Peptides against a protein of PDB entry 4ASU. Designs and how they scored, part 195

Target 1, 270 residues: chain A of PDB entry 4ASU
Amino acid sequence: ATLKDITRRLKSIKNIQKITKSMKMVAAAKYARAERELKPARVYGVGSLALYEKADIKTPEDKKKHLIIGVSSDRGLCGAIHSSVAKQMKSEAANLAAAGKEVKIIGVGDKIRSILHRTHSDQFLVTFKEVGRRPPTFGDASVIALELLNSGYEFDEGSIIFNRFRSVISYKTEEKPIFSLDTISSAESMSIYDDIDADVLRNYQEYSLANIIYYSLKESTTSEQSARMTAMDNASKNASEMIDKLTLTFNRTRQAVITKELIEIISGAA
Target 2, 83 residues: chain B of PDB entry 4ASU
Amino acid sequence: FTFASPTQVFFNSANVRQVDVPTQTGAFGILAAHVPTLQVLRPGLVVVHAEDGTTSKYFVSSGSVTVNADSSVQLLAEEAVTL

## One batch from the design tools (peptide; made by RFdiffusion4, then SolubleMPNN)

Design b2_p21_1_s1 (from b2_p21_1, 14 letters changed)
Fold by OpenDDE base, seed 4:
Structure b2_p21_1_s1 (fold): chain B 270 residues (1-270), chain C 83 residues (1-83), chain A 21 residues (1-21)
Amino acid sequence: as target 1 above (270 residues)
Amino acid sequence: as target 2 above (83 residues)
Amino acid sequence: SAAVAEAVLEALKKVVERQKK
């Protein structure tokens, strides 16, 4: 490589490093906000899931329609965030199919579709795009919930798969159950709950779905921003190392060029 | 007793004496050992009676309330504000 | 810009992996 080539490469990597550093800072700010907003969202979401845990809702085996909701975003450069969700979705879909279940998939965020479209295109009901530019709101979750309910797919049970935030350096892909109105209404374990009007239960389930989606979005967002921050930090460090190596190469090459020129001058071959 | 909105937590696994909630079927009071039920909130006033005798008032929009067999209560409002 | 950043990140990873060998 010529000195010019090395210099150009150095300049390019330095520019990349600036970009990754900037992105790290942006991700850090978004993470800090997301983490703050996750605290109440977690209480809210866990509260919504409490019914399912306490009532131990079971789907009859004869019910075959299963919905998988993968929660991620449209935005890349966040490590294994999307692939982790997609991997678990694939695993779950395969397991359910092996159990004789019909599986349909909903993707929250375009990245899930990008990963799964080739292998699972026929199973996709809908993909929600424009996720991740702004912090998710309850309104966003409600829109998603409504769209799901209006999709025409009458699932019996579902799985929402998302990355749960653990710490700035750790997330875990988790699955939470979603139940159809029919499944909840027919569950034996629900008999302990006083006479619930069908309309009330329907509305309750709509809120529950929105709540769980909202929760999942908040967990996912926090995990994503944290992972992006880490990824950008790693990229910046890698760029730094490369800059150092290229700088050494530049210096060696420069010396070699100078030496060659001197030899040519001394030998009269110039 | 847990009372939260998507953005704010008012009570988290707290012990309370009574919670009055506005539901679509009517307002009712949740006392200790209330029978399990699921309800949907209507816009209105939530009144929390703490064990120490303090009363707190909140305005809530839509949402849900769950009373479980274990006497745990989840009041989840889409929007809620302290009054 | 995100695609470029991703490509660059991947390229950087590959280069670093090659140099560790």
Scores: peptide ipSAE 0.022, ipTM 0.845, DockQ to the pose 0.012
Fold by OpenDDE base, seed 3:
Structure b2_p21_1_s1 (fold): chain B 270 residues (1-270), chain C 83 residues (1-83), chain A 21 residues (1-21)
Amino acid sequence: as target 1 above (270 residues)
Amino acid sequence: as target 2 above (83 residues)
Amino acid sequence: SAAVAEAVLEALKKVVERQKK
């Protein structure tokens, strides 16, 4: 490589390092906010899931319609955040298909579609875009819930797949159940909740769905920002190492050029 | 007893004496060992009676309330403010 | 800028992987 080539590459990597450092700081700020907002969201979301855990709602085996909601975002550069969700979605879809169930998919965030569109395009009901630019709100979750309920797909049960935040260095892809109104209404374990007005139950389920989606979005966002911060930090470190290596190469090459020039001068061959 | 909105937690697994909630079918009081029920909140006042005798009032918009067989209660409001 | 950063990150990952090998 010529000195010019090395210099060009050095300049490029230095610029990239500046970008990655900047992105790290932005991700750090977003992470700090997301973590603060996750605390109440987790209490809220886990509270909503408490019914399903306590009631041990089971879907009859003869019911075949299953919905998978994958939660991520539109934004890249966050490590394995999207691929982890997509991997679990694929696994779940394959398992359900093998069990003879019909599977439909909803993607929250464009990255899910980007990963799954080739293999699962026919299973997609809808993909929600413009996710991850701003912190998710309950309003956003409500919109998603409403669209799902209005999709015309009468699922029996479903799963929402998202990354649960553990720490700044750890997340886990998890699945939470989603149940249709009919499934809940028909569940034997719900008998203790008898005499509930059908309209009340419907409204309750609408809130529950929105609550779970909201919770998943908050977990996903926190996980994503943390992962992005880590990814940008790693990128910055890698860039630094590459700069050091290229700088050494530059110095060696420069010395070689100088030596060659000196030899040419001394030998009179120039 | 858990009482939260998407953005704020008021009670997290707390023991309370009574919670009065505004529901679409009418206001009702949740006491210890209340029968399991599911209700939807209407805009109105939530009154929490703590074991220490303190009473706290909240305005809630919409949401849900769940009373489970184990006497756990989840009051989840879309919006809630301390009054 | 994000696309460039991503491409660079991918390139850097490849370089690091090659160096570990």
Scores: peptide ipSAE 0.023, ipTM 0.847, DockQ to the pose 0.012
Fold by OpenDDE base, seed 1:
Structure b2_p21_1_s1 (fold): chain B 270 residues (1-270), chain C 83 residues (1-83), chain A 21 residues (1-21)
Amino acid sequence: as target 1 above (270 residues)
Amino acid sequence: as target 2 above (83 residues)
Amino acid sequence: SAAVAEAVLEALKKVVERQKK
């Protein structure tokens, strides 16, 4: 490689490093906010899931319609965040299909659609776009819940798949159950709950769904920002190492060129 | 007893004497060993009676309340403010 | 002198060869 080639490459990598460093700082700021907002959201979301855990709601085996909601975002450059969710969605869909169930998919965030469109396009009901530019609000979750409930798809049970935040360096893809109104109303375990009006139960279920979606969005956002911060940090470090290597190569090459020129001068003066 | 909104936690697995909640079917008091029930909140006042006799008041917009067989209570409001 | 020039050339060639290694 000529000195010119090395110099051009050095300049390019230095520019990339500046960009990745800047992106790291932006991700760090968003992560700090997301982590703070996740604390109450987790209490709220886990509280909403408590009923399903305590009531041990079971779906009859003859029920065939299963809904999978995958939660991620539209934004890239965050490591394995999207692929992890998509992988679990694929696995779940395959298992359910093997069990003779009908599977439909909802994607929260365009990246899910981007990964799964080729293999699962026929199973998609809807994809929610414009996710991840701003922190998710309860209003956003309510809109998603409402659209699902109004879709006309009569699922029996479902799964919401998202990345749960563990730490700045760790997330885990998890699944939480979602149930239809009919499944909840027909569950034997619900008999212990006193005189629940059908309208009350419907409204309760709407809140429950919105709550779970909100919770999943907050977990996903925090995980994503953390992963992006880590990815950008790693990219910056890799760029730094490459700069160091190329700088050494440049210096050696420069010295060789100078020495060669000196030899030519001395040889030509004889 | 857990009382939270999406953005704020007021009580997290706390022991309380009584919680008065505004529901669509009417306001009722949740005491120890209350029968399991599911209700939806209407806009109104929540009153929490602590074991020490302290009373706290909150305004809630909407949401849900769950009383479980194990006497655990989840009060989840869309919006809530301390009064 | 031609002899000094040759000695310098040889020394420089050795330096270049060491840098290529």
Scores: peptide ipSAE 0.009, ipTM 0.812, DockQ to the pose 0.004
Fold by OpenDDE base, seed 5:
Structure b2_p21_1_s1 (fold): chain B 270 residues (1-270), chain C 83 residues (1-83), chain A 21 residues (1-21)
Amino acid sequence: as target 1 above (270 residues)
Amino acid sequence: as target 2 above (83 residues)
Amino acid sequence: SAAVAEAVLEALKKVVERQKK
């Protein structure tokens, strides 16, 4: 490689490093906010899921319609965040299909669609775009919940798949159950609950769905920002190492060129 | 007893004496060993009676309240403020 | 800018992989 080539590469990598460092800082700021907002959201969301855990709601085996909601975002450069969700969605879809279930998919965030479109396009009901530009709000979750409920797909049971935040360096892809109104109303385990008005139960379920979606969005966002911060840090470190290596190569090449020129001058002057 | 909004936690797995909630079907008090029920909140006042005798008042918007068989209660409001 | 950043990250990964070989 010529000195010019090395210099050009060095300049390019230095610029990249600057960009990755900047992106790291932005991700760090977003992460800090997301983590703060996740604390109450987790209590809220886990509280909403408590009914399903305590009531031990079971879907009859003869029920075949299953909904998978994958939660991520539109934004890239966050490591394996999207691929982890997509991988689990694929696995779940395959397992359900093997069990004779009909599977439909909802993608929250465009990246899910981008990954699964080729293999699962026919199973997609809807994809929600414009996710991840701003922190998710309960209003956003309510819109998603409403659209799901109005989709016309009469699922019996569902799964929401998202990345749960563990720490700044760790997330885990998890699945939580979603049940249809019909499944809840028909569950034997619900008989212990006092006579609940059908309208009340419907409204309750709407809130429950919105609550779970909101929770999943907050977990996903926090995980994503953390992962992006880590990815950008790693990229910056890798760039630094490359800069060091190229700088050494540049110096060696420069010395060789100078030596050659000196030899030529000395030889031409004899 | 858990009482939270999407943005704030007021009680997290706390022991309380009584919680008065405004529901669409009517306001009711949740005591210890209350029968399991599901209700939807209407805008109104929530009153939490702590074991120490202190009373806290909150305004809530819409939401849900769950009383489980194990006496756990989840009060989840879309919006809530301390009064 | 995102596409450029992705391309850059991919390029960096390739270079690192080549250096480990």
Scores: peptide ipSAE 0.022, ipTM 0.841, DockQ to the pose 0.012

Design b2_p21_1_s2 (from b2_p21_1, 13 letters changed)
Fold by OpenDDE base, seed 3:
Formats: C-alpha cells, sequence, structure tokens
Structure b2_p21_1_s2 (fold): chain B 270 residues (1-270), chain C 83 residues (1-83), chain A 21 residues (1-21)
C-alpha cells in the first residue's frame, strides 16, 4: 500500500471514529432518559400483567389462532437487539406451527420486518414504523393497541416479545402473554372475579393491552439505547486500534520509501 | 397495593387500609380482603387510606383497577396527580 | 443527504460486525 493509500484509510477511520463517538454520546443521553422513564413504566406494566399471572389464564387447546407481537425499532447499530427478538419470534412461530396453531405476526419497528420478510412475509399482519426516533409515549402504545384490536384478526391468544432491560451491559429477550377478550371472558379462572360487565371487561382489556405494549416499548428502548452505546463504544475502540496499526504501518512505509530514495540517489539510478 | 401511572409511581406493593376509587359503575371502597373484581376508572378522586391513618388524595383521568384473590390491588391510571 | 447517511450507516455496520467476530 502506498503512503497515500494508508493516509486515506487513516483519514477515513478517524472520521468513522468521530461519528461513533458522537453516536455513543447521543445513545448515552437517550439511555439515561430511557432508564429514568423505565422505572415507573415497569411498575405500571408489571401491574398490568399481574392479573394474567395470578388468574393463570389458560387458552383451550382447540383454539388455534395465535398472535406474535415483536417489539423493536427502526434504527440499527445496536448490536443483537433486533436479531434477538427476531430469533425468539422465529422459534415461537415454529413451535406454534408444529403444534398446529395458526400464527400471525405483528412487528413494532421496521427492523423486525426487515429480518423476517423473506421467511415469514405471509404471516405478517402489520408493521408499525417510525419507532425509535422519539421516546415512546403511552399515546403511542394506545395507538398500537387500538390498531391491533381493530385489525380484524380474531386471535385467541398471543405473545409479545421484547428485550427486557437488565443492566447497561445486559438485556434479555422475554415473552409475555396476550389474551383476547373472548379468551379472558371464557376462562374458568376468571369465575372468581365478581360479576364483571362485558363492557367493563372490554374496556379493561383495552387498557391492559395498551399498558403491556407501553411497558414493552420502554423496556425495548432502554435495552436498545444501552446496546447502541456499547456498540458505538466498541466501534470506537476498534477504530482506535486500527488507527494505531495503520500509523505504525505508515511510519514503516515512510522509512522504506526514504531508504529507497536514498539508495536510488546514491546509486545514480535516478 | 400498587398505584401508578405510565410516568409516576405513587404506591408500589404497599399495605393500605382502604382505597376509594371512582369507577364507571360508581365509586367504591376497596378494603382488605375485598372480593376479586375488575373495574374501569372514570375521571375522579382517588383516596388512599394508609395503615398509619394518613389519607392521600389523587385525581385520576382514566384507567383500571384490579382486585385479586390474594388481596393484591393494582390501580393503574392513565394520568394521575397528587392533590 | 440521505445517501451520505446510508453510507455512514453501512460503514458503521461493518465496524460493528467486525467486533462480533
Amino acid sequence: as target 1 above (270 residues)
Amino acid sequence: as target 2 above (83 residues)
Amino acid sequence: DEAVREQVRESLRRVVEREKE
């Protein structure tokens, strides 16, 4: 490689490093905010899931329609955030199919669709785009919930798959159950709940769905920003190492060129 | 007893004496060992009676309340403010 | 320009993918 080539490469890598450092800082700021907002969201979301855990709602085996909701975002450069969710979705879809269930998929965030489009395009009902540019709000979750409820797909049960935030360096892909109004209404375990008006139950379920979606979005966002911060940090470090290596190569090459020129001068071959 | 909005937690797994909630079917008080029920909140006043005798008042917009068989209660409001 | 952003994203992806190796 010529000195010019090395210099060009050095300049390119240095520019990339500047970008990755900048992105790291942006991700760090977003992470800090996301983590703060996750605290109440987790209490809120876990509270919404408490009913389903305590009531131990079971879907009859004869019910075959299953909905998988994958939660991620539109933005890349966050490590395995999207692939982890997609992997879990694929696994769940395969297991359900093997059990004779009909599976439909909803993607929250364009990256899920991007990953699963080739293999699962026929199973997709809808993909929600424009996720991840701004912190998710309860309003956003409500819109998604409403769209799901109005989609016309009469699922019996479902799964929401998202990355749960553990720490700045760790997330875990989790699955939480979603139940249709009919499934909840018909569940034997719900008999212990006092005479619940059908309209009340419907409204309750709408809130529940919105709550769970909101929770999943907050977990996902926090995990994503943390992962992005880590990815950008790693990228910056790798760039730094490459810069060091190329700088050494540059120096060696420069010395060789000088030596060659000196030899040519001395030998009169010039 | 858990009382939270999407953005704020007021009570997290706390022991309370009584919670008065505004529901679409009417206001009712949730006591210890209340029968399991599901209700939807209407805009109105929530009153929390703590075991120490303190009373806290909140205004909520909408949401849900769950009373479980194990006496756990989840009050989840879309919006809530301390009064 | 969207083209420049995409190029930057691709470049960054390459850097990140190399770290996974």
Scores: peptide ipSAE 0.016, ipTM 0.830, DockQ to the pose 0.014; fails the geometry check
Fold by OpenDDE base, seed 5:
Structure b2_p21_1_s2 (fold): chain B 270 residues (1-270), chain C 83 residues (1-83), chain A 21 residues (1-21)
Amino acid sequence: as target 1 above (270 residues)
Amino acid sequence: as target 2 above (83 residues)
Amino acid sequence: DEAVREQVRESLRRVVEREKE
């Protein structure tokens, strides 16, 4: 490689390093905010799921329609955040199919679609884009919930798959159940709940869906920003190592060129 | 008893004496031995009576309330403010 | 951690390759 080539490469890598450092800082700021907002969101979301845990809602085996909601975002450069969710979605879809269930998929965030489109295009109902540019709000979750409920797909049960935040260095892909209004209404375990008006139950279910989506978005966002911060840090370190290596190569090459030129001058050969 | 909005937690697994909630079907008080029920909130006042005798008032916009068989209660409001 | 490292490496590779083009 010529000195010119090495110099060009060095410049390129240095620029990349600047970008990765900047992105790390941005991710750090977003992470700090996301973590703060996750605290109440987790209590809120876990509270919403309490009914399903306490009521032990069972879906009859003859019910075959299953909905999978994958929660991620539109933005890349965050490690295995998207692939982890997609992997879990694929696994769940395969297991359900093997059990004779019909599976439909909703993707929250464009990256899910990007990963699964080739293999699961026919199973996608809708993909929500423009996720991850701003922190998710309850309004956003409500829109998603409403769209899902109005999609016309009458699922019996479902699952929402998202990355749960554990720490700045750890997240876990988790699955939470989603139940249709019909499934809840017909569940034997719900008999202990006094005369629930059908309209009330419908409204309740709408809130429940919005609540869990909101919760999942907050967990996902926090996990994503943390992962991005880590990814950008690693990128910056890798760039630094490459810069060091290329700098050494540059220096060696430069010395060789100088030596050659000196020899040519001394020998009278140029 | 858990009372939260998407952005704020007011009570987290707390023991309370009574919670008065505004529901679409009417306002009712939730006591320790209340029958399991599901309700949807209407805009109105939530009053929490603590075991120590203190009373806290909140205004809520909408949401849900769940009373479980194990006496756990989840009050989840879309928006809530302390009064 | 390895997956992230690989993604970053791949991303960096793509950026470097685009600049070579």
Scores: peptide ipSAE 0.028, ipTM 0.867, DockQ to the pose 0.013
Fold by OpenDDE base, seed 2:
Structure b2_p21_1_s2 (fold): chain B 270 residues (1-270), chain C 83 residues (1-83), chain A 21 residues (1-21)
Amino acid sequence: as target 1 above (270 residues)
Amino acid sequence: as target 2 above (83 residues)
Amino acid sequence: DEAVREQVRESLRRVVEREKE
């Protein structure tokens, strides 16, 4: 490689490093906010899931329609955030199909569709785009919930798959259940709630869906920002190492050129 | 007893004596060992009676309340403010 | 002295070759 080539490469990598450092800082800021906002959201979301956990709602085996909601975002450069969700979605879809279930998919964030489009295009009901630029709000979750409810797809049960935030260096892809109104109303374990008005239960379930979606979005966002921060940090470090290596190469090459020139001068070949 | 909104937690697994909630069917008082029930909140006042005798009032917009068989209660409001 | 120049050239050549490895 010529000195010019090395210099060009150095410049390019230095620019990349600047970009990755900037992105790291942005991700860090967003992470800090997301983590703060996740605290109440987690309590809220877990609270909403409490009924399903305590009632141990079971879906009859004869029910065949299953909805998978994958939660991620539109934005890349965040490590395995999207692929982790997609992987679990694929696994779940395969398991359900093997069990004779009909599977439909909703993607929250365009990245899910990007990953699964070729293999699962026929199973997609809808993909929500424009996710990840701004922190998700309960309003956003409500819109998603409403769209699902109005989609006309009559699922029996579902799964919402998202990355749960553990720490700045760790997330875990998890699944939470979603139940249709019919499933929850017919569940034997709900018999202790028999005096509940059907309209009340419907409203409750709609609200619960929004809650769970909101929770999943908050977990996903926090996980994503953390992962992006880490990814950008790693990229910056890698760039730094490459800069060091190239700098050494540059120096060696420069010395070689100088030495060659000196030899030519001394030899009179010049 | 858990009482939270999407953005704020008021009670997290706390022991309370009584919670009064505004439901669509009317005001409902949740006492210890209340029968399991599900209700939807209407805009109104939530009153939490702590075991120490402290009473806290909140205004909620909408939401849900769940009373489980194990006496756990989840009060989830879309918006809630301390009064 | 041509002999010294040649030695210097050879030494420099060796240095350049070592840097190209």
Scores: peptide ipSAE 0.006, ipTM 0.823, DockQ to the pose 0.004; fails the geometry check
Fold by OpenDDE base, seed 1:
Structure b2_p21_1_s2 (fold): chain B 270 residues (1-270), chain C 83 residues (1-83), chain A 21 residues (1-21)
Amino acid sequence: as target 1 above (270 residues)
Amino acid sequence: as target 2 above (83 residues)
Amino acid sequence: DEAVREQVRESLRRVVEREKE
């Protein structure tokens, strides 16, 4: 490579490094906020899931309609955040299909649709876009819940799949159950709960759905920002290493050129 | 006893003597060993009676309250403020 | 492989620029 070529490459890599460093800082700020807001959201969300965990709601095997909600965002450059959720969704869908279940999919965030469009387009009920530019609110979750309830799809049970935040360096793709009103009302394990009015149970279920969605969004957002921060840091480090290598190459090449010129002068070939 | 909103936690797995909640069917008190039940909240006052005799008051909007067989209680409100 | 790393970096640059738009 000529000195000119090396210089051009150096400039390009340095520009990349500047961009990735800036993005890292932005992601770090968003992560800090997300992590702070996740603390109460987790208590709230886990609290909402407590009934379903403790009551051990079971769906009869003859019930075949299953809903999968994948939670992610529209934003890229965050490592395996989106692919992890999509992978789990694919696995779950395949397992359910093999068991003779009907599977429908809701995507929260455009990236889910982007990944699964070619293979699962017919199974999608709806995709929610414009996710990830701002922190999710309970209002956002309520809108998603309402849309689901009004979709006309009468699922028996479902799964919400999202990345649970562990630490700044770790997340885990997890699944939480979603149950229809009919499934909850007919569950034998619910018999221990004192005379529950049908309207009360409906309202409770709808509120619970919104709660779980909100929780999943907060976990997903925190995981995503953390992963993006890490990805940008890694990119910056890789760029730095390349800059160092190219700089050495430049210096060596420059010396070679000088040496060649000196030889030509001494030999009279210049 | 857990009492939280989406943005704030008031109690997290705490032991309390009694919790008074406003439900759509009327206000009722949750005592130790209360029978399992589910209710939805109406806008109103929540009063938490601690074991030490102190009382805390909150205003809540919509939400839910769950009493489980293991005596755990989850009070979840969309909005809640300390009074 | 340095060539692969360079390609990845260049790809990243393109994606970053696209996302900023």
Scores: peptide ipSAE 0.022, ipTM 0.850, DockQ to the pose 0.013; fails the geometry check

